# Peptides against a protein of PDB entry 5EG6, part 19

Target 1, 151 residues: chain A of PDB entry 5EG6
Amino acid sequence: RLRSQTVSTRYLHVEGGNFHASSQQWGAFYIHLLDDDESEGEEFTVRDGYIHYGQTVKLVCSVTGMALPRLIIRKVDKQTALLDADDPVSQLHKCAFYLKDTERMYLCLSQERIIQFQATPCPKEQNKEMINDGASWTIISTDKAEYTFYE

## One batch from the design tools (peptide; made by RFdiffusion4, then SolubleMPNN)

Design b1_p11_5_s1 (from b1_p11_5, 3 letters changed)
Fold by OpenDDE base, seed 2:
Structure b1_p11_5_s1 (fold): chain B 151 residues (1-151), chain A 11 residues (1-11)
Amino acid sequence: as target 1 above (151 residues)
Amino acid sequence: SRKLKAKVVHL
């Protein structure tokens, strides 16, 4: 009998100088909005404003300062990433983090590991890419005083 | 400056 294994709740976290998916600990990350033309680097210019799907962001660990590469935050619908969604990012919706300037690579968890997963084109819908479930994330604000999502 | 500080969670 085949067992369907589901992924348990995991949190993006930095430990030992590495990003990992922790079942016990969570990291607080700054999600910085960047210009679309911002280059990759440790130093970057942050834009003001609400983050929208399709925009480029930097995730920076508030404790260690470690950052992921530039990401495009995309809206998720079931097991697909939407390529053309541009509405404000919502805490109520799943999102995916496309690694900018890659061939459909997304931030993904595999057990405790953070990996890149290559999405596949959706056969009948050009505005969607099929992602692994592990590439679906939920963003939860840790401090309402610092940031309020669009309502 | 307004900064988004968040958890990134897989549910």
Scores: peptide ipSAE 0.623, ipTM 0.907, DockQ to the pose 0.087
Fold by OpenDDE base, seed 5:
Structure b1_p11_5_s1 (fold): chain B 151 residues (1-151), chain A 11 residues (1-11)
Amino acid sequence: as target 1 above (151 residues)
Amino acid sequence: SRKLKAKVVHL
């Protein structure tokens, strides 16, 4: 009988100029709210206000300044990403990061690697997409004094 | 303006 694979906590991290999923180190990221019509680029305008599901964000490493492409943060229900959720982002809920302007591509971990995973349409519910477990993330504030999530 | 600073974790 094969031994069960252990599930370990992984953190989004930047090392050696690359994003990876680390079991030991975590990166502190700025989550910048963007306008829906903001173009891709290293320079962008940040909006004020609470981040809601469905909005466009930029994740920027606070140490290296490296950033991921524009993402849409989506609420996760079990193994599905909700396409129409628009409530404030909460630390109590899992989320997924949709790569904007892609065909259902989501930020996903595979071992130590960060990859893109294509979600599958939910046949019964058009407002949901089926995602891999590796595409489910939890956002935890590093400084409550800096920002408080809606709970 | 407050910046949201967070770690992104897979549990």
Scores: peptide ipSAE 0.596, ipTM 0.904, DockQ to the pose 0.098
Fold by OpenDDE base, seed 1:
Order: C-alpha cells, then structure tokens, then sequence
Structure b1_p11_5_s1 (fold): chain B 151 residues (1-151), chain A 11 residues (1-11)
C-alpha cells in the first residue's frame, strides 16, 4: 500500500472533458437525489427532498454537464466511512462518495487526478470501512438560495 | 424541485 501524504486543498473540477482535482479552480456541481432503484445513465429522474447519507446521488457539473456515475453519499468519521448513517447531509461533516454497485470503491484524489480507491472492511466494526484520506470530501453550498444545508 | 449546487472540496 502507498503511504499517505499531506494533501493541499483541492477542488473537484472538470477540465478538458475530465474530472480532476484542482488547487486553483473549483467546479460548481448539482447534487441530484435519485431513487435507490434508479439505473445508471445520462438521463435520470430526480427525487424531491433533502439528501441523506446512504442515498444515491448524481453529481453534475453546472458548466459542462458532465456527470460522475451514481454515488452513495456516506458520512465520514475520522478515517472511516459509515455505512449506516442516514441523517441529513451536513456541511459540518466530511463525506465520502461510494461508487454504487462496486466493491467498496470510493471517489478519491491523487495529486491532481481523480481515481477510485478501494476501501478496506473493518472487521471489528461491520458498519464502517476504512478509506483513504483522499476519499474524504467537504461539500460547500455555492448558492444557499437553492438549497439549505442542515447546520 | 430545489437543487443543491455545491463545491466538492478536499481540505
């Protein structure tokens, strides 16, 4: 395994048709709530309501329209993703983005690259799995008039 | 429906 290193502040961003982790520019993303049974695709049906941990979402770049695959937002506690958290998503907590229908793959940054990182099961705590620090994200609203986070 | 528009940041 690769050793962890200190990572500077980086932003999820789309450039040149690719997702990357930028130190200078940030992307504004729409976070769409999906039904749990929603299929993967460019076209999807958005649910009403506030997003909770454990729910399926689509991240869509507001500028390019590019989207990541379906993700499950999970609450992060220290170095672990919580599998059973179901409270409303908060700006006060770090999040992890599990790639739905994968073997514990999470959205992760590696320097300027966006990669998938496989979490390790926590045998002593079945409701948790260990993630890389690069798989921890903070969601910050760009326009609170569109959505109000729980604080 | 209301949309959540956000930055996704690694701090």
Amino acid sequence: as target 1 above (151 residues)
Amino acid sequence: SRKLKAKVVHL
Scores: peptide ipSAE 0.618, ipTM 0.911, DockQ to the pose 0.097
Fold by OpenDDE base, seed 3:
Structure b1_p11_5_s1 (fold): chain B 151 residues (1-151), chain A 11 residues (1-11)
Amino acid sequence: as target 1 above (151 residues)
Amino acid sequence: SRKLKAKVVHL
């Protein structure tokens, strides 16, 4: 017999020196826009302007300063990541975080853990990749005075 | 000068 399991909302959070998916606590992250040619490193140059899908970003925990590797933020349509979307990032849309310079690896949760999950090519739609549900995220601004999303 | 501060949530 298959049993149904309660699905819980989870938040990206830093605890004990690690990124995890918490059901109780949420982290506040700076989403920094980078140049496409910016190299990986502790120091990076931040660009001004609205973030668009397809651009390179750095997620930095506002409390600990811990950062994820360079990511490309991509628009999500159902359970697919769009490879060619370039409109401004919106709080109304789900997004996925592609690990830059990888073979279709995306930031994903597995229970309380943060992992990399490999997307599958979409044979009939070359502009899409099929992602796991755990690779779909929603960005919610904590300080609307510093950044206004395109609506 | 513009910083986006956000929570990242899986619904």
Scores: peptide ipSAE 0.621, ipTM 0.908, DockQ to the pose 0.098

Design b1_p11_5_s2 (from b1_p11_5, 5 letters changed)
Fold by OpenDDE base, seed 4:
Structure b1_p11_5_s2 (fold): chain B 151 residues (1-151), chain A 11 residues (1-11)
Amino acid sequence: as target 1 above (151 residues)
Amino acid sequence: MKKLKAKVVHL
């Protein structure tokens, strides 16, 4: 019997100062939109607006303040990341997080670890990169979803 | 301004 590896649901979470993929706990993250020219750093300027695929974002843990490096959020189609998609990010739709300024490195889970996975070029489709399943994520708004920042 | 607060889930 081909044991159908039931891929267990994993949540991006921060514990002990590290990002991990938890089966039990989930982190609430702010997804901040950045300018494309924003430099990497602990301090960053957040841009107003709705997030679109292809844009640069920062994921910041709402509890710890821990942040991942700058990411480009990309739309996922099956097992490929779309390089040219620019429509608004859809909740509950698969996405991938490209580590900005890397050679096709994507945020990926491996068991409970968060790693970088190098996507491979799609031979026949220049606008796509083949990603591992572990590099496919879903964004789900929390009940505190609309952080209305009152300026 | 509305900021997205979300879970990041692998299904």
Scores: peptide ipSAE 0.566, ipTM 0.889, DockQ to the pose 0.078; fails the geometry check
Fold by OpenDDE base, seed 1:
Structure b1_p11_5_s2 (fold): chain B 151 residues (1-151), chain A 11 residues (1-11)
Amino acid sequence: as target 1 above (151 residues)
Amino acid sequence: MKKLKAKVVHL
């Protein structure tokens, strides 16, 4: 399993056609809400409304247009991702990005690399699964437009 | 509604 990072802060960033974790540069991403039944692809239909935990999203780099696969945003509590949280996504809380239709794979940083990390089921708490620290993220709005993000 | 534009940060 991956160990905790020594670097305190890293940013999701796109460089050279790849996603990476930068200590210096940050990418601005559009977070698009999708229907739960939306298929994977470069073209997708965006829904209106606040994003809630448990919903499917697309992260698209505002500069390059590169996108990650469909993700489910999950609320993080300590070292676990919550599977049943459905409240609006908050900038005050850590989140995890589950890669949709995978076996518990989450978006994770490892040094400067972005990888997939497989979460471990929590047998005593079926509504939780254990994630690596590198799979915990914070979303920070780059603009202060009202009714775009819950603050 | 404006699109949500955000940084994704590991703290």
Scores: peptide ipSAE 0.552, ipTM 0.890, DockQ to the pose 0.084
Fold by OpenDDE base, seed 5:
Structure b1_p11_5_s2 (fold): chain B 151 residues (1-151), chain A 11 residues (1-11)
Amino acid sequence: as target 1 above (151 residues)
Amino acid sequence: MKKLKAKVVHL
């Protein structure tokens, strides 16, 4: 299970006050759980507990202190983001980061840049949005934390 | 619960 903790991911790091992508450099981030009603701002309140899909999170660079806007972490099934999944986040599965209060914008790696990618609604499944591979992320915990496997 | 401060970078 994932809690508010330090995590790392490939293709996301901060340099010169901006987010950049690198195939070789890993960025270390704090992932913070927020209340669903937490407003956007430079100051925010962090909640304790396990992070579940569908919850609001903040990614903060452990080195620079730079943060992305509020994100909703979503479960990924193949090339789709699940809108209604609420189980605990698993490090065995890829996830997507929806930019909160946007029209289906997701954090995406494109070449060597971090961009917003607009997901396409699934015509047959209202609880899914189609994303590309660049919008699918792997989280690797850098802390000793409880790990539970979910099938 | 902790209050944190971080500069937000918009994409």
Scores: peptide ipSAE 0.331, ipTM 0.867, DockQ to the pose 0.913
Fold by OpenDDE base, seed 2:
Structure b1_p11_5_s2 (fold): chain B 151 residues (1-151), chain A 11 residues (1-11)
Amino acid sequence: as target 1 above (151 residues)
Amino acid sequence: MKKLKAKVVHL
């Protein structure tokens, strides 16, 4: 489960084939670790192991099987995304999801919509990008049966 | 490692 860190709490949810924000509903998502060189596509190879900040991930809805484009999960400090953090992802920390291969675009809540928000470079710190609160997320683990599908 | 399939939603 992903929760926005805005004043008005919103949850990432999938409905009608779209990602959206809800104050009431949330989706359970798989966070899959990808190789850094994994290409974008509907078919992707998942790696095993603990996810670290800076790594490439796929968010896949457990119900619909829909996914966002490849993301780089980044650690958040206040209203900045840290570009060089590489420690294991913690549920105790806020995170941001950089859309891979974009110009500082992050997964962001705007009103009730999920959009891309363009971060701005931090003037004094090269290892940080300034994001808004809507681009800050909290990961909450949830107990859910995981099924593996075979072809 | 495993291969997964998912419909990608572009924002």
Scores: peptide ipSAE 0.367, ipTM 0.874, DockQ to the pose 0.906

Design b1_p11_5_s3 (from b1_p11_5, 3 letters changed)
Fold by OpenDDE base, seed 2:
Structure b1_p11_5_s3 (fold): chain B 151 residues (1-151), chain A 11 residues (1-11)
Amino acid sequence: as target 1 above (151 residues)
Amino acid sequence: MRKLKAPVVHL
């Protein structure tokens, strides 16, 4: 299970005060759990607990302290983001980061750049949105604290 | 709960 802690993700890192992408680098970030009603801003309140899919999170660069906008972490099934998954986040699964309050925009790696990718509705499955591979992320906990494997 | 401050980078 993933909780508010330090994590790393491939491709995403901070350089020169900006978020950059590199296939050769892993960035270290704090992932913070927010309340669903937390507003966007430079100041935010962090909740304790295990992170579940569908919850709002903040990714803060461990080096620069800069953050991305509020994200909803979503479970990924192949090339789809699941809209209704609410189980604990598993490091065994790829995840997608929906930019909160957007029209299906997801954090995406494209041509070594970080962009917003607009997912398309899944034609026959209302609980899914189609994303590309660049919008699928792997996160790994770098915290020294033990975490529980979620089966 | 704790309050944090972090500049936001917009994509």
Scores: peptide ipSAE 0.373, ipTM 0.899, DockQ to the pose 0.927
Fold by OpenDDE base, seed 4:
Structure b1_p11_5_s3 (fold): chain B 151 residues (1-151), chain A 11 residues (1-11)
Amino acid sequence: as target 1 above (151 residues)
Amino acid sequence: MRKLKAPVVHL
């Protein structure tokens, strides 16, 4: 299970005070669990516990200490983000990072840039939003000694 | 519970 800890994700790093993408490069981040009612700000209160889909998280660069805005981590099914999934986050599954309090905006890799991508509603499945591949992320816990996964 | 400080990069 994923908890508030150090993780790595592909294509994301901080340089010059900004988030950037690097081809096939992994950046190290702290993922912090927040309360659902935690406000956006430079200061935030971190909760202990295992992270579930649908919860609010902060990604903080382990090197620079820079953070992204509050995100809701969502489960990905193929090319859709699930809106109502609430099971524990699995490192074996891709996830999406919804920018909290936006109109379906997700953290997205596009042409070596980090952007917001607006998901489109799924016509027949109200609990899903359609995302692109760039908005699907793989995260790996860095405090685990051994693990096996398929990319 | 712990309080952290991190500058925010807005996209």
Scores: peptide ipSAE 0.385, ipTM 0.903, DockQ to the pose 0.931
Fold by OpenDDE base, seed 1:
Structure b1_p11_5_s3 (fold): chain B 151 residues (1-151), chain A 11 residues (1-11)
Amino acid sequence: as target 1 above (151 residues)
Amino acid sequence: MRKLKAPVVHL
């Protein structure tokens, strides 16, 4: 397995039309809530509401407009992704991004690269699957983070 | 409702 860098903070970033992990630059991403039955595509319908774990989302770079495939955001507990968590997404907790309609593939940091990592089922705990540390992400607030409020 | 624009990081 490829190792993720744990010595320094890495940021999800878009450069040259590709997603990568940067130690210096970070991208600000819109996290859009989708319907569970929303199809994959560049054009998608955003659903109203606060994002909960287990829901389908689109991550879109605010600068380039580049987007990842549809993801299911999952709560992380230690080295496992929780499959049954459905509470509101919290910035206080680590999360994982499952690539929807894949065989347990998660968005994963490997040094400066963004890759897919296949999680391993937990035979003793069917509501969990084991992920790489690089597959654990944190949504943070910064002075450049924005909340768009609408009725 | 809210739409979040924020960085996603690995700490």
Scores: peptide ipSAE 0.255, ipTM 0.819, DockQ to the pose 0.079
Fold by OpenDDE base, seed 3:
Structure b1_p11_5_s3 (fold): chain B 151 residues (1-151), chain A 11 residues (1-11)
Amino acid sequence: as target 1 above (151 residues)
Amino acid sequence: MRKLKAPVVHL
């Protein structure tokens, strides 16, 4: 017998000085495009233009100013991150956030926590890494004037 | 319990 299951939605949010996953509150974030050679730091130079997969970005909470480390936004195909996709980021596609300069670490949802999860190499497809479902995200723009994604 | 990952809301 198939049992019904309660489904809950969790939002990326900043509270108590931490990034977490909230069922009741959502955070508004700036996604800043950086140069590929931009160093890690509190100050960074933002580039103009549409964000493409493979590019380096900063996620910054619009309220608190808290930011995650530099991320590379990657296109997701099922439960794999594509390493060579470079088309414009689309809200219609899931994405993954690779922690730049790590060994395949991705931003991941684990219950109420935001953690790093290590992807596994795909043996038969060198252009893909196998990720946890928790490492797949969706980007929703709330301000059309600041929309820099492909529709 | 199924958890749906919510969007990163781009302001």
Scores: peptide ipSAE 0.283, ipTM 0.772, DockQ to the pose 0.032

Design b1_p11_5_s4 (from b1_p11_5, 4 letters changed)
Fold by OpenDDE base, seed 5:
Structure b1_p11_5_s4 (fold): chain B 151 residues (1-151), chain A 11 residues (1-11)
Amino acid sequence: as target 1 above (151 residues)
Amino acid sequence: MRKLKAKVVHL
């Protein structure tokens, strides 16, 4: 019998020029809303308004300025990412970060490492993709989140 | 408009 692997609480963090999953330190990230047609780059135009599931976002570390590639934030239901959810992002719900323009690649933690993990199609539900537990995240505001999150 | 700052946590 193999031991069940459990994942401890971890935070997305930047250290030593790299993203990692820290058990002790958390990074404060700007979550920028982008246009759907915004190109990848260090310079980007930020949209105003509430972030909704299905929209393109840019996560930028407030301390280092390091950024992840463009992501689509998706709502999570148990072990599935919802492809067609479009309601406002809520801190009450788990989310997943799809790497835009990839084949179902999601931001995922593996112990202390940040990796890309490929989701698998859900055979019975075309509007869902199966993700692993490490691809589920919770966004917690570090400041007044007026008109940004649905709370 | 204040930029949204958040921590991203795996629980």
Scores: peptide ipSAE 0.576, ipTM 0.901, DockQ to the pose 0.085
Fold by OpenDDE base, seed 3:
Formats: sequence, structure tokens, C-alpha cells
Structure b1_p11_5_s4 (fold): chain B 151 residues (1-151), chain A 11 residues (1-11)
Amino acid sequence: as target 1 above (151 residues)
Amino acid sequence: MRKLKAKVVHL
């Protein structure tokens, strides 16, 4: 049996030109809302408004400018990602970041590394996918003046 | 224009 391990709090961070999961430092990221038909690239058009689950976003490090590929932010319920949730994103809820146009790949941590983890379909619930615990994240605003979560 | 600036945390 694979032994369960206790995982400490980790923060998405950029160091040495790479994304990693740090226990000591946190990165400040801009979460940009994109159109659903926006293409992948370094240049993109940002939409105004509250971010909703199911929408396409870009995570950009405020310090380095490094960005992840286009992501769809999905609501998490226990150990599942919800595929049809479309309510406003809340800091009170866990979320998952689906890598857009992939076969169920999600942003995931493994120790200090950031990887892609493939979710498993739920046989009895077509609106859900089973994710690894490491694919569950919490978004916390760093600046109240820039707070755009649904209140 | 309000920009969402956040930390992304695994708890």
C-alpha cells in the first residue's frame, strides 16, 4: 500500500523561471478573464467583470510575467471537479484549474513540483470528474482594492 | 479597471 503523507500548505510560486509549489513563499498572480474563443498566446484580450466557474482564465505572475496556459476554472466539491458549475468564483470555495483543450488534465502539485494530473470520469455523474487532492486550490485576493470576487 | 490579484494556495 502507498503510505499516506501529510502535505503542508503550499503556494503557487515562480522561482528560477519555473512554477513550483513553495511552503515558504507565495506568488501574486493576476487572474485575467478571457473570451471562450481566445487563442493561446502571450498576447491576449482581457474581459471585464466577475469571473465565473467554467470560464477561461490566464494566471500571470505579477513579478516575472510568466504565465500558465489557458485554464478553465472549475468549482470543486469534495474530491470532484464540477463541469457544469457557472456561478461566480468565491474565495470560500475550492477550485481546480483545467488545462484548456486537454484530455481532463488539471494543474496539480506533487511535492514542490507543479504537474498536470489527469482526472478520471465519474461513471454515475457525467457532470463531475474525480481529481487528485493536489489539484484542489484556494484563491485568496492579495489586494482589497483589486478584489473582484463576487461578494 | 479592477484586476484580480491573488495568491493560489493548496491547503
Scores: peptide ipSAE 0.581, ipTM 0.901, DockQ to the pose 0.085
Fold by OpenDDE base, seed 4:
Structure b1_p11_5_s4 (fold): chain B 151 residues (1-151), chain A 11 residues (1-11)
Amino acid sequence: as target 1 above (151 residues)
Amino acid sequence: MRKLKAKVVHL
């Protein structure tokens, strides 16, 4: 690994009212499915259904209620984000979180910080964008089932 | 309503 890359496993976590990448603690997040035309805000309407790549999601900390801006969850192949993948999200595969309505900005970690990283276009492959390692994430359900019903 | 509760991890 490059010295600028994260060496240890890190978890998205909220501490002191801020998102950070913790090596010690993990946050439990609700991944809410939104309509593609849903507006940004603290209040939003959640859709029912299984999440697919390319869909708009809202990550909300189950403990603090802190939320990230609207994201598009994208499938990752090595160090590229796939722009046209639309199959169901799998816990077995890496993903990237594109910040909706930005110029190729992705949720990324830098040591303990959560930052935005701008992906590089792939001129020869219009359906891919180059991301760094820190922009690649793995989703792990806190339950046995990948999806649960919420009352 | 179906809801995904998950950890978001960088490995």
Scores: peptide ipSAE 0.581, ipTM 0.898, DockQ to the pose 0.092
Fold by OpenDDE base, seed 1:
Structure b1_p11_5_s4 (fold): chain B 151 residues (1-151), chain A 11 residues (1-11)
Amino acid sequence: as target 1 above (151 residues)
Amino acid sequence: MRKLKAKVVHL
């Protein structure tokens, strides 16, 4: 099993051309919905519609334009990522960002660093993966001009 | 169209 630890509030942020976890500053990110078959790259086609768990997204910093690799948003239940959840993403629920096409790698904070952390399979629950606490995130909307999360 | 902007926070 993965050992988790309590971490103070931190925000995903871009500084000096790198992603980090800041206790003082927060970044505003565009969350772009992609097609499931969209390839990795700086140029991508964005889909319309509400984002659902299990779908592929691109997180792009609104200030720098820096983006993370393609991610799959997964619903979090306690200390596990749900592999089969497909309901609309809600700001009321924690989520995890699976790095698409990896061996259970998730976006994770470690102190002020953003790292990839490998989830552990749940032998008794094939639809779940055990994640580190640092791989659990909350999305808070800052701009709901056209699209929003389920609330 | 303006897409959703969000903070990504670890609480």
Scores: peptide ipSAE 0.568, ipTM 0.901, DockQ to the pose 0.084

Design b1_p11_6_s1 (from b1_p11_6, 5 letters changed)
Fold by OpenDDE base, seed 5:
Structure b1_p11_6_s1 (fold): chain B 151 residues (1-151), chain A 11 residues (1-11)
Amino acid sequence: as target 1 above (151 residues)
Amino acid sequence: SYKVKAPVVHL
């Protein structure tokens, strides 16, 4: 497995009407839970409930209102995205954002750009797809109170 | 709301 060295951290941000990754600035985003059969569009219905891995979400910039396409949030194990994880999303764990209705395309950091990265199937493990470190994200709450869930 | 971050990778 290819190893990489982490140089710094960048944050998802909206600038000049598009998404980018900044070392100095960060955007505040709403992560909306959608129904699995919700269609793509600027208008969508938000579902109530805890967000679990495997569910469909919309990332919307709280300032500009700009949104990414529908994503499936997936749990990350080392350099793999788990396809069958369904536990509640945790800020303590890295995650990946699969672009819904694509062939293994994930939201990925490439320098200051946000791109799509095609994951490679894991031949030995059907429930995993291999991603790079740029596709491994960390969600951090901007609230004073920490996110909690109950099992 | 949330901020989302990723590491900058050097290969």
Scores: peptide ipSAE 0.328, ipTM 0.781, DockQ to the pose 0.047
Fold by OpenDDE base, seed 1:
Structure b1_p11_6_s1 (fold): chain B 151 residues (1-151), chain A 11 residues (1-11)
Amino acid sequence: as target 1 above (151 residues)
Amino acid sequence: SYKVKAPVVHL
C-alpha cells in the first residue's frame, strides 16, 4: 500500500467553529475518558484514571469548548492501527482516533482539513487495520512532561 | 473524574 506524504508538521486546531490542521497554530485539548457505554452528546460523564488504548475518549478544545464525536484511541504500529492494544497511552507512540460506531473510520489529516478516512482490514493480522500516515497522530503534553490528570 | 490537557499533532 502506498504511504501518504505530508509536507510539514500540522496541529489540530479550532478556528471559525471548525476543526482544521494548522502548521502555525495548535490547539490545547482536554482528553476526557468516557465509559464504554457512554452515549454521544454535549454532556457526558468523565471517568477517573489513566487513558488506555481501546478506551473511549472525548477531545474538547480548551479555548472554544468545541468537541469531536466520541473516539476510541488506538495504538499505531507502523501503518496499522491495533484493535486489541490496551496498555496505557504513551506520548512516545503514535496513535489513531477511531470514530466510535463507524465502519473503520479514523480522524485523518488532509492538507489543512480534518477528514474521516476508512481503514482497510488487514487479512493477515486480524487485530490490525491499515491506515494512512495522515491518520497517525501524536499526543503531546502542554506541560512538556508526562500526562497530568486532574479533576 | 480526570481531564488530560494536550495538543494533538500530526508529524
Scores: peptide ipSAE 0.119, ipTM 0.723, DockQ to the pose 0.120
Fold by OpenDDE base, seed 4:
Structure b1_p11_6_s1 (fold): chain B 151 residues (1-151), chain A 11 residues (1-11)
Amino acid sequence: as target 1 above (151 residues)
Amino acid sequence: SYKVKAPVVHL
């Protein structure tokens, strides 16, 4: 699939009790690392450690406390999500958020809405799934001191 | 904390 041209950027935000994508505002989120066997729920146990691709995470709004379902953070290569990448998450790379225990559903931007997008299997590469650009996210630290990882 | 952004795509 050919790479689409980026027109603008939207940010994940919580307003009115729901998640949306804003061009003007952004939410600050905690990204919590979970055990692979952690069940879905409002209450969860957070693991210590640096987050790697392939691990289960919870995104929690720092203001409202609202959280998305459990996600597996995956590395993105062009328009594909990598299923077997396990290196440390880098703010320099795009990532995808697979909704855990779904059939290839990914967190996706559609206009101002946050939706689920079903990825398509790659015909010749079993370790990849085809996503759209709306499912390619960038994580940016809001801390004064930003961690930078160069591969 | 982190902010999470995604591009709006043409076509």
Scores: peptide ipSAE 0.342, ipTM 0.795, DockQ to the pose 0.048
Fold by OpenDDE base, seed 3:
Structure b1_p11_6_s1 (fold): chain B 151 residues (1-151), chain A 11 residues (1-11)
Amino acid sequence: as target 1 above (151 residues)
Amino acid sequence: SYKVKAPVVHL
């Protein structure tokens, strides 16, 4: 006998000095665009312009100021991360966060924890990497203004 | 600079 379970939505949140996934609380984060050659550090320079897939970003908690390491935001197609997509980031699409300068490590939800999960390369499609469901995120703006983008 | 204030959600 196989039983199905319902899993509630979880949100990225900062608690106890670390990132975790909460079913009750959510954090508001600034997504800062960085230059591709920006080094890792607590101090960084933010670039102008709308964020596109493939670009380097910093996620910073608006309350605590805690930040994740530099990430490359990538477009998700089903259960794959696209390596060459470069269109503007859309809140209508799921995304993945590749940890910059790693061997295919992505930001991933595991129960209540935020971990790094290694994607599997796609031999047939070189422009894609296979990710698990926990590595697929949705960005929702806290700004209620109409979402538009420009190039 | 460009800033986007948003929660990140896993569905």
Scores: peptide ipSAE 0.122, ipTM 0.719, DockQ to the pose 0.122

